Peptides against a protein of PDB entry 6DSZ. Designs and how they scored, part 326

Target 1, 361 residues: chain A of PDB entry 6DSZ
Amino acid sequence: NYVVTAQKPTAVNGCVTGHFTSAEDLNLLIAKNTRLEIYVVTAEGLRPVKEVGMYGKIAVMELFRPKGESKDLLFILTAKYNACILEYKQSGESIDIITRAHGNVQDRIGRPSETGIIGIIDPECRMIGLRLYDGLFKVIPLDRDNKELKAFNIRLEELHVIDVKFLYGCQAPTICFVYQDPQGRHVKTYEVSLREKEFNKGPWKQENVEAEASMVIAVPEPFGGAIIIGQESITYHNGDKYLAIAPPIIKQSTIVCHNRVDPNGSRYLLGDMEGRLFMLLLEKEEQMDGTVTLKDLRVELLGETSIAECLTYLDNGVVFVGSRLGDSQLVKLNVDSNEQGSYVVAMETFTNLGPIVDMCV

## One batch from the design tools (peptide; made by RFdiffusion4, then SolubleMPNN)

Design b2_p28_6_s4 (from b2_p28_6, 12 letters changed)
Fold by OpenDDE base, seed 2:
Structure b2_p28_6_s4 (fold): chain B 361 residues (1-361), chain A 28 residues (1-28)
Amino acid sequence: as target 1 above (361 residues)
Amino acid sequence: SAKKEEEERLKKELEEFYKENGYKIEKP
């Protein structure tokens, strides 16, 4: 009986950064199939803290900080619809990952969406939203005392949702989503009523966006609104301001992931299917009344990395490139380009050994 | 139970909605 030491998964399918271990620690959390890896970001690199086996493939992994919490909590949804909210607790040398809440959010009704599971959290931590099935939006209210994740469904008239986010700065939780109908792709917003368990009309919509619009980025205040990323265009909309760019450089390969660099939403990393890393910049215009508006959008090519499944800006220009198809990387963004015009330098490479072929011997 | 009746109602509504929009519900 050769105990083939089952090699740990190395392909990354998600990553997030935040303050999970403490209020002060900057963490990188990496999802590798059923495994969660927790790191502390240090000046010397990534320090491993804990590895956690999950009861299924991680489909959603999001950090959030409810009002009154000193550190972030972790929401995980598995591909088998097991939801949990996790907390990191350390007592001396003992490290525990505590399940604060759990539940199964599977419905016996509905068609699983072809674009997979989408899970989002309201920036004000009022609710979790889940697009699991076509024509349904599941809401998990975030109540302080709930050990059991209760969920309800709202019917969504838009059957083919491509991507969805909660917007910032909304009095009520408001979703913004790209959907497809026979006429093309569109952007719509809905307010989510927890009381009535229904959608109300959102603040804005944009019909007939780019046919390949694939991602929504919710932009923090002071800009607010959303960025819509397509194959050929990047658009901003906040109800009052609309701006679109079509930089030729993004047409070469599909943007597949993004990550916010600045807390105020001034910069975003973008990764494409060729491993190109871009910076999306939101240029500010200060109005005479002190309001900040979007002046322009700009895209800059930073360099090349492994093909990113996920990107996470850490600190001091360090970026984690989580790759499913290639080696994950820790890269440094430099102010000055190298001789090849690249601003990206690989600091560390994490070998991807490919899919664990379960050799059932 | 009221919850089960609500689920069955929502199921029927979704099935109708899928049919109206040309989605074939593959029966498991």
Scores: peptide ipSAE 0.266, ipTM 0.789, DockQ to the pose 0.008
Fold by OpenDDE base, seed 5:
Structure b2_p28_6_s4 (fold): chain B 361 residues (1-361), chain A 28 residues (1-28)
Amino acid sequence: as target 1 above (361 residues)
Amino acid sequence: SAKKEEEERLKKELEEFYKENGYKIEKP
């Protein structure tokens, strides 16, 4: 019996921060192929709590807090379309990961999208949205009593969705997406009717965005709306306000990941294919009526890290840089730059031993 | 083009799927 000690995966393909172990604990969750690692963020660094084997490669990993839950739940979707909602439960020293709901969300009909699986959660936790196949949007209603993840499909007229998010502050769940047609790339919104199982017209659209617009960031209140990231431009739109910037510094390499720093959506981390780390800043203007509007967008180069597959802001200027191609890092953002003009200091490096070739024996 | 034929095939398959499952899109 050769116990092939399967080397643990080291390449990071997803990370998320939230309150999964308790309401008070700040957690870092790291997806490494089929493995989920759970850490508590402490002043001394990352404390490992639990490792969980998943029944497939993790394709989507999102924390969400339904109304009446004291802590976050974890949505996982695998590359083989196995979906689950996980809960952390601790009873003394016993740690259990409870499956609250599960299901397979694979369809018999549909072309798998070339841009891969997209999974999103409504900020009000009304539904999960999945773009698995071209021309389909799968909806998983979030019901407290539903142990079986029942889903339905809504047809998308837009066959080539690039990215999609749920917007904040919408009475009905509203998606914002970048899509491509023969005329170019565009941004559109749809309201999702759970009752009628259909799309309604969303609050706004923007035709003819940048040709390489690749990412949608939903912006929380008070700003609302979305940020659209391209190769050459970053745009904000909320239906009433449109603002675009084209900072020359972002043209040098494609932005590939992002993470919100501030709960109010005033700052975002951006990572590019060269391992450059940026801060996107939303400058606010407070109106006399107390409304907050976007005044300007600014991008600042913070420094260089490993090439990020995913970024997550922890706390106190600490960022986890999840890397698939290089070593993952825990980095500190400083207020003042060093002599090289960098605001980034590596605190810890996690060696990436490369792709584990899953020898399916 | 092969891509256009595939898009038309996918569109037809989706229309059949939605007809069977009773899902609708309202055009604005």
Scores: peptide ipSAE 0.006, ipTM 0.356, DockQ to the pose 0.010
Fold by OpenDDE base, seed 4:
Structure b2_p28_6_s4 (fold): chain B 361 residues (1-361), chain A 28 residues (1-28)
Amino acid sequence: as target 1 above (361 residues)
Amino acid sequence: SAKKEEEERLKKELEEFYKENGYKIEKP
């Protein structure tokens, strides 16, 4: 009996930061295939708390805090369409990860989307949205007492959705998505009616965005709206204001991931396919009425890291760079550049041993 | 059940939608 000590997966396919273990703790959660790693972020670094085996490859991992919860809950969707909501419980030294809700969200019909599984959570925690299949948007209403995840589908006329997010500051849950048709790529919004189980017309749309528009970032209040990231351009739209930049520096490599740095959406980290790390800055203009509008967008090159699959800002300028292709890193963002013009310093590197080939022997 | 009927309706609508858009539904 060769106990093949199954090497633990090292390739990171998702990461998220929030308050999962307690209201006070800052956590880093890392998805490595079927494994979830939970850390507490400390001044001394990452403290491991728990590792959890999942019943399938993690496809979606999002923290959210429903009204009346003291800490974040974790939504996980697996590549086999098993959904769960997890809660961290600690009683003395005993740590338990409890399943508050679960369900299978697989449909008997539908073309799996070529761009993979997209899972999003409404910022007001009204629902989870899932793009699993072309022409469908699945909704999981969030209710406190739901032990069973009930879902329904809404038909989406746009078959080729590239990316989708819930917008902030909307009276009704509102999605913003990039889609492709024969005429190009476009951005559209829909309101999601839980009552009628249908889409209503959203607040805005933008036809004929950049041909390679690939990501949507929902911007929190006070700005609201969304950022659309392409290969050549970054655009902001909130229904009232449109602003586009085309910084030459982003044309060199495709941006593949992003993470919000500031809670108010003033700064975002961007990672490209060459491992370049950027800061996207939203410049504010304060109006006389106290409203805040976007004045300008800027992109600054911070430095180089491992090729990020996911990024998450922790605290004090520390960023976790989750890499699938290379070593994951903890990096420090400095205020001042080094002699090479880099603001990035590697603090810790986590060796990636590559994909665990499940050799079924 | 009303839910099952709704699911069957949506299934048919999706099948038609795929056909109209030239998608081949691989029957399992």
Scores: peptide ipSAE 0.241, ipTM 0.773, DockQ to the pose 0.008
Fold by OpenDDE base, seed 1:
Structure b2_p28_6_s4 (fold): chain B 361 residues (1-361), chain A 28 residues (1-28)
Amino acid sequence: as target 1 above (361 residues)
Amino acid sequence: SAKKEEEERLKKELEEFYKENGYKIEKP
């Protein structure tokens, strides 16, 4: 009887940082197929807290803090459209992951989108948005009293959405998305009416962005707006300010992931398909009226890592590089470069043994 | 229920929209 001890999955398909175990603890959460790993970030490194088996492959994993919650909650959506909101509870030495809400969000009719499942949360925690199918945007209202995740669909006229985010600082929940039509790629915004269950006209749009525009980053206040990342260009837009850069260094490989470093949106990590790690910097200009506007965008090459599927800044210049194709890493960002001009030093490497095909027999 | 009628309406609109745009709904 060969007990094939099913090796635990090692390929990382998502990571997030926040305060999940407590308001004070900094956590790293790592998705590895059906497994969720929870760590506390300490001065000594990552301390494992709990591993959770999920009911399917994790497709979306996002931390969010509803008004009046003391710590972050975790939203998970699986590849089979099972959604849950998880809470960490500790009572002495007993650690429980509690499902606060759950539901299946699969529709009987819809073409699954080619860009896969996109799940986003409104920064003010008013709703979760899901792009699961072409021509639909699913909304899950966030209510504290709801144990069952109720969702509704809004028709989206733009069939080929590439990426979508909720914007910051909007009176109503507002999405910003890159979409493709026969004329090219464009950026559009919509306000989401929970009451009327419809889209209203958003604050701005930008037609004819870069043909390979692939990612939207929502920028927090004071800047607001969004960053659009293409193959050759990085564009900022907030309705009033437009700024684009085309740094030659990003043309070598496609940027595939990003993570915000500063809470105010001044810096972002970018990872490309060659494992290059970049810093995107937003330079501020303070106006005489006290408003902050974007002065310039700059990209700096930090160094090389494993090919990132996901990036998350932890603390003190430490970054987790979640890799699907290679070894995941903890890396340190240094102020000074090494002899090779790299600002990146590998602190720890987590061996990737490849995709464990869970052959559910 | 009003919710079910709304879901059925939206479903029909989506089917028509897919048909008009030449999208084949692959039934799982």
Scores: peptide ipSAE 0.027, ipTM 0.584, DockQ to the pose 0.008

Design b2_p28_7_s1 (from b2_p28_7, 17 letters changed)
Fold by OpenDDE base, seed 5:
Structure b2_p28_7_s1 (fold): chain B 361 residues (1-361), chain A 28 residues (1-28)
Amino acid sequence: as target 1 above (361 residues)
Amino acid sequence: SKEEKEKLEKEKKEKEYLEKLVEALKKK
């Protein structure tokens, strides 16, 4: 019996930060193929707490906090369309990851989208949205008492969705998405009616965005709206205000991932295909009536890292750079630049041994 | 509570750190 000690996967394909183990603990959760790693962020670094095997490659991993929960729950969707909601429970030294709800969300009919699986959670935790198939938006209503994740589909007229997010501050769950048609790429919004199981007209749209617009970032209140990341431009829209910037520095390499630094959405990290790390800054303007509006957008080069598959800000200027192609890193954002003008210092590097080819024997 | 104070102090230090970083980036 050759116990092929299956080498643990080292390539990172997702990461999230939140309060999963407790209300007080800051956690880093890392997806490595079928493996979930849970860390507590400490002043001394990352403390490993638990590793969990999943029944398939993790395709979506999102933390969310339903009303009345003291800590975050974890939504996972696998590449085989197994969905679950996980809860961390600790009783003394005993640590359990409990499945609160589960389901298979695979459809018998539908073309799997070429851009892969997108999973999003409404900021008010009313629903989970899934773009799994072209021309369909799957909704999983979030109900506390339901151990079975039931889903329904809403038909999308827009067959080629590039990216989608739920917006903040919406009375009804509202999606914002980039889609492509024969005329180009566009941004549209829809309200999602749980009752009628249909889309209603959303608050705004932006036709003819940049041809390479690839990512939607939902912006929290007080700004609201969304940021659209392209190859050459970064745009903001909230229905009332539109801003666009075209910083020459982002044209050099495609932005491939992003992460919000602060709860109010004034700062974001951006990572490109060359491993450059940027900060996107939302400059506020306070009006005389006390309203906060977006004045300007700014992009600043922080430095270089491994090519990020995912980024997550932890605390104290520490960022986890999850890499699929290279070594993952903990990096420190310094206030002062080095002699090369970099604000980034590597604190820890996690060796990537490459893709473990699961030889299906 | 003591824990709430420690949380608020942590959040304050975090905010101050990020503000200093942003100010440094603005001077570049």
Scores: peptide ipSAE 0.431, ipTM 0.878, DockQ to the pose 0.823
Fold by OpenDDE base, seed 1:
Structure b2_p28_7_s1 (fold): chain B 361 residues (1-361), chain A 28 residues (1-28)
Amino acid sequence: as target 1 above (361 residues)
Amino acid sequence: SKEEKEKLEKEKKEKEYLEKLVEALKKK
């Protein structure tokens, strides 16, 4: 009896950082196909805490903290449209991952979007938004008392959504999305009415963005608004201010992932298809009235890593580079460059043995 | 609390570290 010990998946398809185990612990959560790995970030490195098997490939993994929760909850959506909200509980040495809520959010009708599943959470934890199918935006209201994740659909006129995020600092939950029509790519905003189950007009729009605009980053207050990343340009818009840069260095390879470094959204990590790691900098200007506005955008090359599927800043200049195509890495951002002008040093490398074909027998 | 002070000191050191990195990047 050769027990072929099914090799554990090593390719990373998602990572998030937050306070999942406690309010004080910094955690790294890594999605590897059907497996969720939970680590505590320590001064000595990553301490493994728990591994969790999921009932399908993890498609969305997001941490969020509803008002009055002491620690973050985890939203997971699988590629089979099984949604759950998970809580970490520890009682002495016993560690349990508790399902707070679950549901299947699959529709009987609809074309699955070619850009895949997008899952987003309102920063104020009012709802989860899902782009699963063309022309539909699915909403899961967040209610503490509901163990069953109920969803409804709102029709989108924009059939070809490229990326979508919830904006910060909005009275109503507001989405910002890049979409494509016959005239090109555009950015639009909608307010989401939970009561009426419809979209209202959002605060702003930007027509005719770069043709290859592929990512939306929602920027926290005090800046607010969004960053739109293209092949050749990076743009900022918040309704009142527009700013665009076209740094030649980003033309060399497509930016494929991003992560916010600062809570205030002043710095972001960007990863491209060549494994280059960048820092996007938002330079602030303080107005005489005490308002903070964006002065400028800057992109700086930090160094090279494995090709990132996902990036997450941990602490103390440490970054986790989750790779699907190569080895995942724990890297240090140094203040001083090395002899090659790189600010990146690999601290640890996690061997990727390639895609495990889960032969579902 | 002591824990709040330690948290604030950690956040301060991290901010200062990132600021130094940004300053180094600006000198290129």
Scores: peptide ipSAE 0.443, ipTM 0.883, DockQ to the pose 0.890
Fold by OpenDDE base, seed 3:
Formats: structure tokens, C-alpha cells, sequence
Structure b2_p28_7_s1 (fold): chain B 361 residues (1-361), chain A 28 residues (1-28)
């Protein structure tokens, strides 16, 4: 009897940090194909809490906290377009992952986007946005009492969306996206009307961004706006202020992932295709009226890690590097560099055994 | 509360750590 120990998937395809198990616990959630792993971040390291099997590959995994929730909820979308909102519930020693809402958001018509599934949540938890198909933006209204995730589509004129995020500090849910047309890549914003089920004109646009602009980072208040990451440049725009940098160091390898370090969006981690880890710094300027504006952007090389598919800052300078191609790592950002000038030290390495073919037994 | 103090102290330590890191990076 060959007990084919079904090797658990080890390649990480998503990670998020938040307060999922409780309001007080810091959690790391890791997506490994169909598997969700839930950890509590402790001073001693990662404590495993629960593993959850999903009915399909996890394509989107986002934590969000609706008004009046004490802890974060988890939105998951699978590659088969099954959407769910999950809640962690503990009763003594009994741990349950409760499905608060679910639905299938697949359309019968539409071209699946070549850049894959994008799922985003409005910072004010008014809606979930999904870019699943070219020329369509799917909206899932967030209602507390709705166990059925009902979605509707809004037509996008922009057929080739590269990345999209919801902006912070907007009266109406507002998306910011990079798109490509025959003239190049551009950034545009739209307000999303839940009532009319349409787009309204957003607060700003930026035509003719860098040709390889690939990522949008929504920046929290007080800065607001978005950061656009390209191959050669990093740009900031909030409608009133534009700032661009072209640090030579980022030209060496394509930035492929990012994560916010600070709740206020003053610092971000960036990972490139060579496994270089950077910190993007937003330098503030306080105006005489007490407004905070972005003064400058800086990129600093921290060190080298496994090639990140996803990054997440935990606490105390600890970063989880989720890797699909290599070993995932828990790394420490040190204040002092080592002899090689690296600020990164691997604390723990999680061996990647490669793509486990889901043997459907 | 005690919990609020512990939270504030954690946030302070985190901020101080990140500030030191950023200062170190700026000196490089």
C-alpha cells in the first residue's frame, strides 16, 4: 500500500495580514493553491491555527473590515469564480470558518482577461470590484444581511486593464486603473455608482504613463491617490499632485509585487523578479494649513529574498515573503546592514516542493 | 485600559523600529 502522502501545496500564490481570528491577533493568511493556511503572528514566530480547503484555486484573497465588525472578514474568489466571505469564529477550543456569504460570479459571456483575475475591495467596504473579463467590471455590493453575493457588470470602455484598485478617501467608491490602448498605457479613475450601476467620471486621469506601468497602489489618507509602478519609474498622483521618480536600481529587474508597511501608506515593500526587496518611502511635507502632502518618493534596497509572488509586513520588521518559484521566507529587516550591505536576514524558510499537481482523488 | 496601553506601546515600538530602519537606509 503506497500511502501516497498527498503532499500539501507549498507554492504560495497569495498572502494577507490582518486581524482575522480576533481584533487583537495579528494573522498571516497564506494561499497555497486550494489551501488556505491561517497563522497567528507571535513573538516566537508563526503559530498555525487552521487550514481550510477551498473548492478551487484561490485567485483573490483579501481581508476587509465592514463597519461594526470587530475583526476582519476574508473575501476569497477562486479561479472557478466561486466567491465567498469567510469569518473566523472560535467558541472555546472549537474553531469554525463560517461562510457569511457566497456566490458564483462567472459570466456566460466575456473574454477572460489575459492578466488574470483581479479582485479589490473598497476601503469603506461598500463593494467588491472584480476584473474578470475584458471590458467588464463586476461589482458585488457589500450588504451585511446578504448571504448571496449578487453581482452586476459595468461596461468598461477600456478593454485592456492592467491593474485596478479602489482609492481611499472618496465620497463614492472610486477605482483607479492602468489600461493599455493603441496609444500606450494610461491611468484613469471612475466613480462607481451602485444605484445607477454605471461609472461616473473619476477625479483624475493621467494619459501616457510609462509603457510598462503594471501596478496600482492605492495610498491611504492623508496622502490619498495612487502610486503607479513601472519598469523604469514610480509615479504618484492624487488629482492635485503629480510626482515621478526613476531610480536606476529598479531598471535592473521588474517589480512584481508590493505591500503596505504602514497603515498610513508612508512605506511599502517592493519585490522584483530577482528577489530583491525594496522599501518605497513616501516623504511627507506638512503645509502651513496643516495639510500633509507628498514631498518626495524614495526607493531603498533592503536586500535579497526568494522571488516574491506576494509580500506582507507583519510586525517588528518581520516580513513574510510568499514565493511561488522558490522557498517562502520569514525575513527580518534589521536596522544595521550586514557585511554585504543587506538589511534582510532570513529567520525561517518554508521549502517549496514545487507545483503539486492536485491529484483529484 | 491595560490592553490599550499595551497596544499603544506596541505601536510606539513598531514606529520607533521602522524610524530607525529608515534612518539607517537614508545614511547608506
Amino acid sequence: as target 1 above (361 residues)
Amino acid sequence: SKEEKEKLEKEKKEKEYLEKLVEALKKK
Scores: peptide ipSAE 0.422, ipTM 0.873, DockQ to the pose 0.845
Fold by OpenDDE base, seed 2:
Structure b2_p28_7_s1 (fold): chain B 361 residues (1-361), chain A 28 residues (1-28)
Amino acid sequence: as target 1 above (361 residues)
Amino acid sequence: SKEEKEKLEKEKKEKEYLEKLVEALKKK
């Protein structure tokens, strides 16, 4: 009997950074199929804390901090539509991952969206939004005392949503999404009424964006609004201001992931399908009234990494590059470029052994 | 507190590091 020790999954399909183990610890959480790996970011590198088996492939993994929580909670949605909210709890040497809430959010009727599962959390922690099926937006109200995650659907007229985020600084939870219709791709906003369980008209829309617009980035205050990333262009819109750039360098390969570097959304990392790592810069202009407006957008090539499925900025210019197709990496962003003009240096490489063939024998 | 000072110093160093990186990128 060859006990084939089931090789641990190595392909990364999601990663997030936050304060999950404590208020003070910086954590990296890595999703590898059904496995969650929890690390503490230290000056010496990644310290493993806990590994957790999930009851399915992790499809959504998001950290959030409800008002009055000392540390972040973790929302997980599996590919089988099992949702949970997890808390890290340590008592001496005993480490437990507590399920605060759980539920199954699968609908009996619906076409699963071709672009897969999208899960988003309102920045004010009022709700979780899920795009699981075409023509439906699922809402999970966030209630601290409820161990059962209950959801409802709102009908979405836009059947082909490409990406969706909650906006910052909105009185009501407001989504911004890219959708496709026969006329092309467009951006629209909706307010989400928890009371009426319906959409209200959002603050703005942008018709006829780039045909390959694929990602929405919600920008924190003071800028607010959203960045829309396409194949050829990057656009910003906040209802009052529109700005677009078309840097030739992004045309060479599709941007596939992003991560916010600054809390105020002044800088983002972008990764493309060739493993190129970029920094997107939001240049500010301070008005005479003290308001901050976006002056310009700039994209700068940092260097090359493994093809990122996900990116997380950690600290001190260290970035985790989660790769599904290649080796995951810890990379350092240097202030000075090397002889090749790269600002990226690999610090550590995590070998990807390829797909776990679940030989169910 | 001591911990608050250490946090503020970390945040300051982080900001300064990123600012230097951005300045280097702007010179290209």
Scores: peptide ipSAE 0.443, ipTM 0.881, DockQ to the pose 0.869

